# Designs tried in a protein design run: peptides against a protein of PDB entry 4GXB. Part 220

Target 1, 277 residues: chain A of PDB entry 4GXB
Amino acid sequence: VPTEEVSLEVLLSNGQKVLVNVLTSDQTEDVLEAVAAKLDLPDDLIGYFSLFLVREKEDGAFSFVRKLQEFELPYVSVTSLRSQEYKIVLRKSYWDSAYDDDVMENRVGLNLLYAQTVSDIERGWILVTKEQHRQLKSLQEKVSKKEFLRLAQTLRHYGYLRFDACVADFPEKDCPVVVSAGNSELSLQLRLPGQQLREGSFRVTRMRCWRVTSSVPLPSGSTSSPGRGRGEVRLELAFEYLMSKDRLQWVTITSPQAIMMSICLQSMVDELMVKKS

## One batch from the design tools (peptide; made by RFdiffusion4, then SolubleMPNN)

Design b2_p30_3_s1 (from b2_p30_3, 19 letters changed)
Fold by OpenDDE base, seed 1:
Structure b2_p30_3_s1 (fold): chain B 277 residues (1-277), chain A 30 residues (1-30)
Amino acid sequence: as target 1 above (277 residues)
Amino acid sequence: PAFSLTFYRGVPMSKEEEQQLTELVHLSLS
């Protein structure tokens, strides 16, 4: 690809557009630095954020596809997909809420965390009771961003990434679930017919390993879902979990976001390793 | 294309952590 100067759009979690002038040959870090400069985010806080490739849904929600890697060219990565549905999003890239303290010390960092948190609440990624919602609204009206974040940090699934509804083989085969990643775990929420919402927590520390598989379903004569044309790739994330003492069990999630889930798992493990050293 | 990528956890767990996690899983699945 010839090196050219281009205008690249990067979205914040709230949908705010940040336009940066970059080269088509600029790598992920170069683009991230350009975004930071545009936002007036200090250099020492750049490392707390990452660029993600997402697919924008019809309702404006973001389906996370993957984290952009260091060697990637963001302009090429997004444009090569030849669909305007794909966007680049800036989001915090750490899991431990303790790091919020570092980011919140800066006005721009505070604003980014605030915007992300508001968006996550609005999207239902963070679970909020009626009373908590009232308190959050009051703080929003007062534009008390720090207090808002402090309250939000206590909420269920704060800092989690929520995935699109998918299917798992746990607790039963072909169980519809909503997976969320955060706090060194995968949370699987399910609602079986006539039952209350149930949540299974799978801590990464109890995962021996995980696997991402890509397969092309053989044309089985069984009418699979009419929407999957012949030849659609099926992605699965499977992890081997220590259910009890000396009992390992495989749990398999079928999702087009299996790669992103794997990235989250690795990222959570990496962060845990940094804390232990 | 079909592929399979396997990732192994590199962090050893203490016995105490394993016990705590077992309890949490039971509580969440209960």
Scores: peptide ipSAE 0.277, ipTM 0.667, DockQ to the pose 0.202; fails the geometry check
Fold by OpenDDE base, seed 2:
Structure b2_p30_3_s1 (fold): chain B 277 residues (1-277), chain A 30 residues (1-30)
Amino acid sequence: as target 1 above (277 residues)
Amino acid sequence: PAFSLTFYRGVPMSKEEEQQLTELVHLSLS
């Protein structure tokens, strides 16, 4: 692609548009810096955020595809998909809420976290009780962003990424699940027939390894899941988990977001390693 | 395209968990 000046749209979690003038040849960090500059985010806080490729769903929600890599050209990465559904989103890229303290010290950082958190609550990524919701709304009405975040930090799945509904082979074959990644875990929420909502917690520290697999289902022997066309690429994330003493078990998640899930796992592992050092 | 990528956690387990994992490996190899 020839080097040209272009206007690139980057979205915040709440859908707010940030337009930046960049070169088509600008790499991810260059674009990130441009976005930061446009937002007046200090340079020392840029590292707390990343650019993500997402697919905007019909309801306006974002399905995360992957984190943009350093060598990528965001303009090319998003436009090459030839679909207006694909967007670039700015989001915080750390998991430990302790890092919020660093970001919240700055007005712009605070606003970014606030906007993201509000959006995550509205989209149901963060789970709230009725009373908690009331308290959050009260704080939102008062525009008490710091207090809002402090309360939000205590909520279930704060800081998690929620994925689109998919299928897992745990606890039984072909279980419909909603996977969320955060707090150094994968959370699998499912409702089996006649049962209450269940949540399985899979801590990354108990994962020996994980694997992403791409395959094309064969017509013979393929379980026809509704909505998947025969012959479409199937992505799976499998992880080997220490279920109990002396018991490792593979858990397999079938999802178009398997790559993103693996990125989250690696990111959580990396952060844990940083904390260890 | 078909592919398979395997990643290892790389984060230390607790002493107890590590021991359990080691024992499992030993048992699987015996």
Scores: peptide ipSAE 0.221, ipTM 0.725, DockQ to the pose 0.207
Fold by OpenDDE base, seed 3:
Structure b2_p30_3_s1 (fold): chain B 277 residues (1-277), chain A 30 residues (1-30)
Amino acid sequence: as target 1 above (277 residues)
Amino acid sequence: PAFSLTFYRGVPMSKEEEQQLTELVHLSLS
């Protein structure tokens, strides 16, 4: 692609559009810096955020595809998909809520975290009780962003990324699950017919390894699972988990977001390593 | 195209966990 000046749209979590003028040859960091400049985000806070490729759903929710890598060209990455449903989103890129303190000290950082948190609550990524929801609404009405965030930080799945409904082989084969990543874990939520909501928590510290696989399902004549069209690429994330003393077990998640899940795992591991150093 | 990528967590495990994993790996190779 020839180097040209282009207008690139980057979305905040709440769908707010940030238009930046960049070169088609600008790498991810260049675009991120342009977005930061447009928002008046200080340079020292840029590292707390990343650009993500997402698919916008019909309801306006975002399905995370991947984090844009440093070597990528965001304009090319998004336009090459030839679909308007794909967007670039700015989101915080750390997991430990302690880092919120650094970001919240700046007005722009505070606004970004606030907008993201409101969106995550509205989308059901952060789990809230009725009473908590009432308290959050009250704080939102008062435009008390700091207090809102402090309350939100105490909520279940604060800072988590929630993925689209998918399938896992745990606790049983072909279980429909909702996976969320955060707090150095993968949370697998499932509701089997006639049963209460169950959650499996898989801490990254108990994972020996994980793998992403891509395969093309063989047209098996008999059990055409009705939902997957012939020839669709199947992505899987599998991790080997220490279930108990002397017991390793592979858990496999089948999801088109397997790559993004893997990115989250690596990111959580990286952050843990930084904290231990 | 089909591919498989394996990643190791890279976070040090406790001595006890490492021992457990080592024993399990030994049993599997065995």
Scores: peptide ipSAE 0.172, ipTM 0.688, DockQ to the pose 0.204; fails the geometry check
Fold by OpenDDE base, seed 4:
Structure b2_p30_3_s1 (fold): chain B 277 residues (1-277), chain A 30 residues (1-30)
Amino acid sequence: as target 1 above (277 residues)
Amino acid sequence: PAFSLTFYRGVPMSKEEEQQLTELVHLSLS
């Protein structure tokens, strides 16, 4: 691709558009720096954020595809998909809420975390009780961003990335689940027929390994799940989990976001390793 | 095309793996 100056749109979690002038040859970090500069985010806080490739759904929600890697050219990565549904989103890229303290010390960082958190709550990624919701709304009305975040940090699934509804073989085969990644775990929420909402927590520290597989379903005449057209690529994330002492079990998630899930797992592991060192 | 990538806890993703994932995403979305 010839090097040209282009205008690139980067979205915040709340859908706010940040337009940056970059070169088509600019790598992810270059674009991230441009976005940071546009937002007046200080250089020492850039590392707390990453650019993600997402697909914007009809309802405006984001389906995370993957994190843009350092070697990528964001302009090329997004435009090569030849669909306006694909966007680049800026989001925090750490898991431990303790790092919020560093980011919140800066006005711009605070604003970014606040906007992201508000959006995550609105999207139902962060779970709230009625009382908590009332408190959050009160703080939001007062625009008390720090207090809002402090309360939010105590909420269930704060800092989690929520994926689109998918299917898992846990606790039984072909269970519809909603997967969320955060707090060094994969949370699988499911509601079996006639049962209450259940959550399975799979801590990454108890995962021996995981794998992503891609396959093309053979046209077996059997029950095509209504949503998958014939011939669509099937992605799966499988992880081997220590269920009990000396008992490993494979859990498999079938999802178009399997790659993103694996990226999250690796990211959580990496962060844990940094904390341990 | 069918592929399988296995990752182990505690092992950082290599640049090669990152590249493979990028390519796979393109293939899966094409």
Scores: peptide ipSAE 0.151, ipTM 0.613, DockQ to the pose 0.663

Design b2_p30_3_s2 (from b2_p30_3, 16 letters changed)
Fold by OpenDDE base, seed 3:
Structure b2_p30_3_s2 (fold): chain B 277 residues (1-277), chain A 30 residues (1-30)
Amino acid sequence: as target 1 above (277 residues)
Amino acid sequence: PAFSITFYRGVPISDEEMKELTALVHLALT
């Protein structure tokens, strides 16, 4: 792609549009810096955020496709999909809520976390009781962003990324589940008809490995394989989990977001390593 | 499987592996 100046739209979690002028050749970090500059986010806070490729659903919800990598050109990555449904979203990229303290010290950082948290609650990513919802609403009406976040930090699945409903082989084959990633775990929530919500928690520290599998081969550079219909690509994330002492078991999730789940796993592992260093 | 990549906990993902995953996503979406 020839190097040209273009206008790129980056969305916040709440759907706010940030327009930045970038080069088509600008890499992910360059675009992220441009977004930060536009928002007046200080340079020392840029590292707490990342750009994500998402699919915007009809209801305005975001289905996270993947994190944009350092080597990518965000403009090319999003436009190459040739669909207006795909967007670039700015979101915090750390898992431990302790890092919120660093971000919240800055007005812009605070606003970003607040907007994200409000959105996550509205979308049901963060689980709230009726009483908690009332308290949050009251704080929102008062525009008490810090207090809102402090309360939100105590809520179930705060900081988690929620995926679209998918299928897992846990606890049984072909179980419909909702997967969420956060707090160094994958949470698999299952609600069977007439049953209570069950949750399987899989800590990344008990995962020996994980695997992404596709039914579709990678295009070899030479073969213009005709546009394989979206329906033919089946992605799976499998992880080998220490269920008990000396007992490893594979758990497999079938989801179009398997790659994003894998990215989350790695990101959580990386953060844990940083904390241990 | 047509494509499979395994990641071990504690082993960083290489740039090459990430490029492969990125390519796979692109293939799946396009």
Scores: peptide ipSAE 0.471, ipTM 0.909, DockQ to the pose 0.693
Fold by OpenDDE base, seed 4:
Structure b2_p30_3_s2 (fold): chain B 277 residues (1-277), chain A 30 residues (1-30)
Amino acid sequence: as target 1 above (277 residues)
Amino acid sequence: PAFSITFYRGVPISDEEMKELTALVHLALT
């Protein structure tokens, strides 16, 4: 793509649009810096956020596709998909809520976390009781963002990414599940016929490895493979989990978001390693 | 499977692997 100045739209978690003027050749960090500048986010807080490629659903919710990588050109990455439903989203990219303290110290950072958290609650990514919801609304009315976040940090699945409904082979074959990633785990929520809602918690620290598989080979060599339509590629994430002492078992999730799930796993592992170093 | 990539806990994803995953995403979406 020729180097040109373009206006790129980056969304916040709540759908707020941030327009930045960038070059088509600007890499992910360049775009991120441009977004930060537009928001008046200080440079030392940029590292707490990342750009994500998402698909905007009909209801306005975001289906996370992947994190944009350093080598990528965000403008090219999003436009190459040839669909307006794909967006670039700014979101915090750490898992440990302790890092919120650093971000919340800055007004802009606080606002970003607040907006994200409100959105996550509204979208059902963060699970709240009726009483908690009332308390949160009260704090919103008071515009007490710090107190709001402090309460939110105690909520179930705070900081999690929720994926689209998919299928897993656990606890049995072809189980419909909702997967969420956060707090160094994958949470699989399912309701089997005639049963109550169940949650399987899979801690990343008990995963030996994970694998992404595709029914379609990657384009290799000089052959331009024509694009395949949506749904033609079956993606799976499998992870080998320590179910009990000396008992490893593979769990397989069939999902178009398998790659994003794997990215989340790696990201959670990486953060744990950083904290332990 | 036509494509498979395995990641081990404690081993970071390489740039090459990430490029492959990125390409796979593109393939899946286009």
Scores: peptide ipSAE 0.485, ipTM 0.915, DockQ to the pose 0.703; fails the geometry check
Fold by OpenDDE base, seed 5:
Structure b2_p30_3_s2 (fold): chain B 277 residues (1-277), chain A 30 residues (1-30)
Amino acid sequence: as target 1 above (277 residues)
Amino acid sequence: PAFSITFYRGVPISDEEMKELTALVHLALT
């Protein structure tokens, strides 16, 4: 692609648009720096955020596709998909809420975390009770961003990334599940017929390995699920989990976001390694 | 034909592996 100056749109979690002038040849870090400059985010806080490729749903919600890597050219990465549904989103890229303290010290950082958290609550990524929702709303009305975040940090699945509904083979084959990644775990939420909502927690520290598999379903004549075109690539994330002492079991998640899940797993592992050092 | 990539806990993902994953996403979405 010839090097040209372009206007690139980067979205915040709440859908706010940040327009930056960049080169088509600018790498992820260059674009991130441009976004930071536009927002007046200090350089020392840039590392707490990343750019993500997402698909914008009809309701305005984001389905995370993947994290943009350092070697990528964000303009090329998003435009190559040839669909306006795909966007670049700025989001925090750490898992431990302790790092919020560093980010919250800056007004811009605080605003970014606040906007993200509000969005995550509105989208149901963070689980709230009625009472908690009332308290959060009160704080939001007062525009008390710090207090809002402090309360939010105590909520279930704070800091988690929620994926689109998908299928897993645990606890039973072909179980519909909602997967969330955060706090060094994958949370699998499911509701079986006649049962209450159940959550399976899979800690990354008990995962030996994980695997991403891409396959093209053979046109088997019978179960053409109507929506999957004959050429749709099936993605799966499988992880080998220590269920009990000396008992490893594979758990497989079938999801178009399998790669994003894998990226999250690695990111959580990396962060744990940093904390242990 | 199935493509698979395995990651082991404690082993960092290489840039090459990330490139492969990125390519897989592109293939899955196009």
Scores: peptide ipSAE 0.463, ipTM 0.905, DockQ to the pose 0.689
Fold by OpenDDE base, seed 1:
Structure b2_p30_3_s2 (fold): chain B 277 residues (1-277), chain A 30 residues (1-30)
Amino acid sequence: as target 1 above (277 residues)
Amino acid sequence: PAFSITFYRGVPISDEEMKELTALVHLALT
């Protein structure tokens, strides 16, 4: 693609649009820096955020597709999909809420975390009781962003990414589940007919390995067969989990977001490794 | 499966693996 100056739209979690002028040849970090500059986010806080490729749903919610990698050209990555449903979103890219303290010290960082948290609550990614909801609304009315975040940090699934409803083979085959990633775990929420909500927690520290599988092969070289319909790609994430002492079991999730889930797993592992070093 | 990639805990994903995953996403979405 020829190098050209373009206007690129990057969305915040709340749907706010940030327009940046970039080159088509700008890499992910270059675009991220441009977004940070537009928002007046300090350079030392840029590393706490990442750009994500998402699909905007009909209700305005975001389905996370993947994190944009360093080698990518965000403009090319999003436009190559040839659909206006795909967007680039800025979101925090760490898991440990302790890092919120660093980000919250800056006005712009605080605003970003606040907007993201409000959005996550509104979308049901963060689980709240009636009483907690009342408290959050009170703080929101007072525009007490720091206090709002402090309360939010105590809530169930704070800092988690929620995926679209999918299917798992746990606890039984073909179980409809909602998967969430956060706090170094995958949470699988299951609601069977006539039953209460059940949650399975799978800590990454008890995962030996995970794998992504596809029913469609990767394109090898030149033959872009344009014609294979969207409907034929089945993605699965499977992980081998230590259920008990010396007992490993595979759990398989069938989801179009299998790749994003795997990225989350690796990201959580990486963060844990950094903390131990 | 036509494609399979396995990641082991404690082993970082390589750039090559990430490129493969990226390509797979593109294939799945186009």
Scores: peptide ipSAE 0.484, ipTM 0.915, DockQ to the pose 0.690

Design b2_p30_3_s3 (from b2_p30_3, 14 letters changed)
Fold by OpenDDE base, seed 4:
Structure b2_p30_3_s3 (fold): chain B 277 residues (1-277), chain A 30 residues (1-30)
Amino acid sequence: as target 1 above (277 residues)
Amino acid sequence: PAFSMTFYRGVPVTEEEQKKLAELVHQQLT
């Protein structure tokens, strides 16, 4: 792609469009800086956010594909897909809610966190009771952004990234689950007909290892995944988990977002390492 | 499966290499 000046659209979590003028050759950090400048986000807060490649679903929700890497050219990365459903999204890129305090000190940072949190609640990524929802709506109507965030920080799955419904082999084979990543864990939520919601929590500190596998299943050995034809590429995230003392068990998630899940795992590990250093 | 490739940090690696690295990380986290 020839180097030229282009207008690039970057979305916030709420779908707000931020248009930036960049070069096609600008790398991820360059584009991120341009977005920050457009939003008047100070330089010292840029590191709390990242650019993500997402697929916009029919309902307007975002399916996260991956984080854009440092070496990537965001304009090329998104346009090469030749589909309007793919977007670049700005989102916070840390897990510990303690970092919210740093971001919230700035008006723009506060607005970004607020918009993201509102969106996450509306999309059901953050789990709320009816009463909590009422309280949040009241605060939203008053535009009490700080109070809204403080309440939100106490909610279940605050700061989590929710993935599309997929399949896991836990607790049983071919279980339909909703996976969420956050708080140094993978949460696997399962609701079977006539049963209560069940959640499996898998802390990254108890994962001995993990892997993402891309494979082409054989017809004879293919686990029937709903919606995927035989012979299609299947992505799986597998992790070896310490279930109990000296008992390791593999858990496998079959999802087209397996790569994104692995990115989240690594990101959570990296953050924990920084905190321990 | 007929064909498989293992990724760590978005980079294809052997399962053995991936496990070794993950174990090191796990040791640091525990």
Scores: peptide ipSAE 0.129, ipTM 0.619, DockQ to the pose 0.091
Fold by OpenDDE base, seed 1:
Structure b2_p30_3_s3 (fold): chain B 277 residues (1-277), chain A 30 residues (1-30)
Amino acid sequence: as target 1 above (277 residues)
Amino acid sequence: PAFSMTFYRGVPVTEEEQKKLAELVHQQLT
């Protein structure tokens, strides 16, 4: 691709558009720096955020595809898909809420975390009770961003990334589940008709390994999943989990977001390693 | 499977693996 100056749109979690002028040859970090500069985010806080490739759904929600890697050219990565539904999103890229303290000390950082958290609550990624919701709304009305975040940090699945509904072989074969990644775990939530919500929590520290696999679905006769043409690649994330002493069991998630799930797992492991060093 | 990548606990994803993942995504989306 020839090196040219282009306008690139980067979205915040709340849908706010940030337009930056970059080169087509600018790498992920260069684009991230441009976004930071546009937002007036200090250089020392840039590392707390990453650029993600997402698919914007009809309802405006973001389906995370993957994190943009350092070697990538964001403009090329997004435009090569030739679909306007794909966007680049800025989001925090750490898991431990303790890092919020560093980010919140800056006005821009605070605003970014606030916008992200509001969005995550609105999208149901963060789970809230009725009373908690009332308290959060009160704080929003007061525009008390710090207090809002402090309360949010106590909520279930704060800091988690929620994936689109998919299928797992846990607890049983072909279970519809909602997977969320955060706090060094994968949460698999299952709600069967007439049953209470069931959750399986899988800590990354108890995962021996995981793998992403892709396969072309065999033309199985009957249940063409709606919309998957004959040539659509099926993705799976499988992890080997220590269920009990000396008992390993494979859990397999079938999802088009299997790659993003694996990225989350690796990211959580990496963060844990940094903390131990 | 057409593609398989295994990640082990505590082992960072290599740049090569990252490129493979990116390519896989690209193949799915184009």
Scores: peptide ipSAE 0.044, ipTM 0.677, DockQ to the pose 0.716
Fold by OpenDDE base, seed 5:
Structure b2_p30_3_s3 (fold): chain B 277 residues (1-277), chain A 30 residues (1-30)
Amino acid sequence: as target 1 above (277 residues)
Amino acid sequence: PAFSMTFYRGVPVTEEEQKKLAELVHQQLT
C-alpha cells in the first residue's frame, strides 16, 4: 500500500469517535500516539492503553476480535476487512486495578477510565446489584468520576472483558456459557433452565498451557449451529487446568473469539510476571 | 487444514506467533 495521509477513526469504549490524521504506513504505536495527542493524554500514560480490533454489533455493542500488534498497520488492518462493522477501539490494557491510580492522576486518563467503566456497566460486563446501580447513578449525576471509579473497582467483574455467548465442554458437553476474562482468570458463567447462575473460575496460575485451534467444518450437514454460514471457521480455546492435586483436565471453549481469549490469557500472565519481578 | 497454536504460561508469545494469529484472524474475516 502506498504511503498516504488518511483520516482514521478510533472509537472509545463509549462509542465516542476520535479522528486522527495518520499515514497508511503508521504502525500501531504511531496511531496510538496520534490518538493520545488528540485526547491530550500524556506520553507516560500511553502504555496503559491499547488499540483493539472490534466488530460493532447492530445494537452498538463491541465484540472484541483481537489486540492490534506492534508490527501492524492499523489503517490497513481495519480497511482490509472491507466491512464497516469493524472498528478500532481504544481501551485500557492492564488488569490490576492498582494501575488505575496512575491513570486517574491525569484528567484525560480519568475520563477514559470513567467512560470505559460506564460503558462496561451499561453493557453488563460489570455486574451490579440494584443498590450498587443506584449509588453509581448518583455519583454519575454528580459527575464524581473518581468516586465512581472507586466504587466500580469493588464490583464483580470490574476490569473484565466479556465475550459473546459461546459453548464449552465444562461442566458438561455443549454447555452454553458466557466467558469473561479478568483478575487473572477466565470466568465461565452458565445458566441452565430453572437453575440459578453458575460460575466457574479458572485461574491462569493453574493453567499449564492453552491452545487455539482453527478448523473448517466438513460439509457434513449435521452440526449446523444456527447462524454459522457454510465454510465458517470454527475456533476453539482449550486449556489444561489443574483441577486438584496432580489432576490435569482439558477444558475447551468453542468461540469465534478464541483468539482474543488467548490474547487475554497471555496478557494476564505477562502482567503477573511483571508484578513478581 | 487445521491450525493449532499452543501457548505455555510464563512464556511470552513470539512475534512469529503474533503474526500467525493476526493472519488467522484476517483469513477468517476476509
Scores: peptide ipSAE 0.028, ipTM 0.675, DockQ to the pose 0.712
Fold by OpenDDE base, seed 3:
Structure b2_p30_3_s3 (fold): chain B 277 residues (1-277), chain A 30 residues (1-30)
Amino acid sequence: as target 1 above (277 residues)
Amino acid sequence: PAFSMTFYRGVPVTEEEQKKLAELVHQQLT
C-alpha cells in the first residue's frame, strides 16, 4: 500500500469517535500514539491501552476480534476487511485493577476508564445487582468518576472482556455458554434448561496449555457454532486444565472469538509474569 | 484442522506465531 496520509477513526468503548491523521504505513504503536495525542493522554500512560479490532453488531455492541499486533498497520488491517462493521477500538489492556490507580491519576486516563466502565456496565459485561446499579447511577449523575470506578472495581467481572454466546464441551457436550476473560481466568457462564445460572472458573495458572484450531466444515456438516452459517471456518479454543491433583482435562470452546480468547489468555499470563518479576 | 497453534503457560508467543495468527484472522475475515 502506498504511503499516504489518511484519516482513521478509532472508537472508544462508549462509541465515541476519535479521528486521527496517520500514514497508511503507520504501525499499531504509531496509531496508538496518535490517538493518545489526540486525547491528550500522556506518553507514560499509553502502555496501559491497546487497539483492538472489533465487529460492531446491529445493536451497537462490540464483538472483539483480536488485539492489533505491533507489526500491523491498523489502517490497512481494518480497511482490508471491506466492511463497515469492523472498527478499531481503544481499550485498557491490563487486567489487574491495581493498575487503574496509575491511570486514574490523570484526567484523561480517568475519563477513559470511566467511559469504558460505564459502557461495560451498560452492556452487561460487569455484573451488577439492582442496588448496585442504583448506586452506580447515582454516582454517574453526580459525575463522580473516581467514586464510580472504586465501586465498580468491587463488582463481579469488573475488568472482564465478555464474548459472544458460544458453545463448550464442559460441563457437557454442546453446552451453550457465555465466556468472559478477566482476573486471570476464563469464566464460563451457563444456564441449562430448568437450572440456575452456573459459572465455571478456569484460572490460567491451572492451565497447562491451550491451543486454537481452525477447521473448514464439510458442506453437509451442521456447524453447531451459534451465529455461523454453513461453510464458515470453525474456530476452537482448547485448554488443558488441572481439574484436580494429577488430573488434567481438556476443555474446548467453539467460538468465532477463539483467537481473541487465546490472546486474552496470553495477555493474562504475561501480566502475571510481569508481576512476579 | 487447517490450523493449530498451541500456547504454553510462561512461554512467550514468538513473532512468527503472532504473524501466523494475524494471517489466519485476516484470511477468515476477508
Scores: peptide ipSAE 0.030, ipTM 0.661, DockQ to the pose 0.692

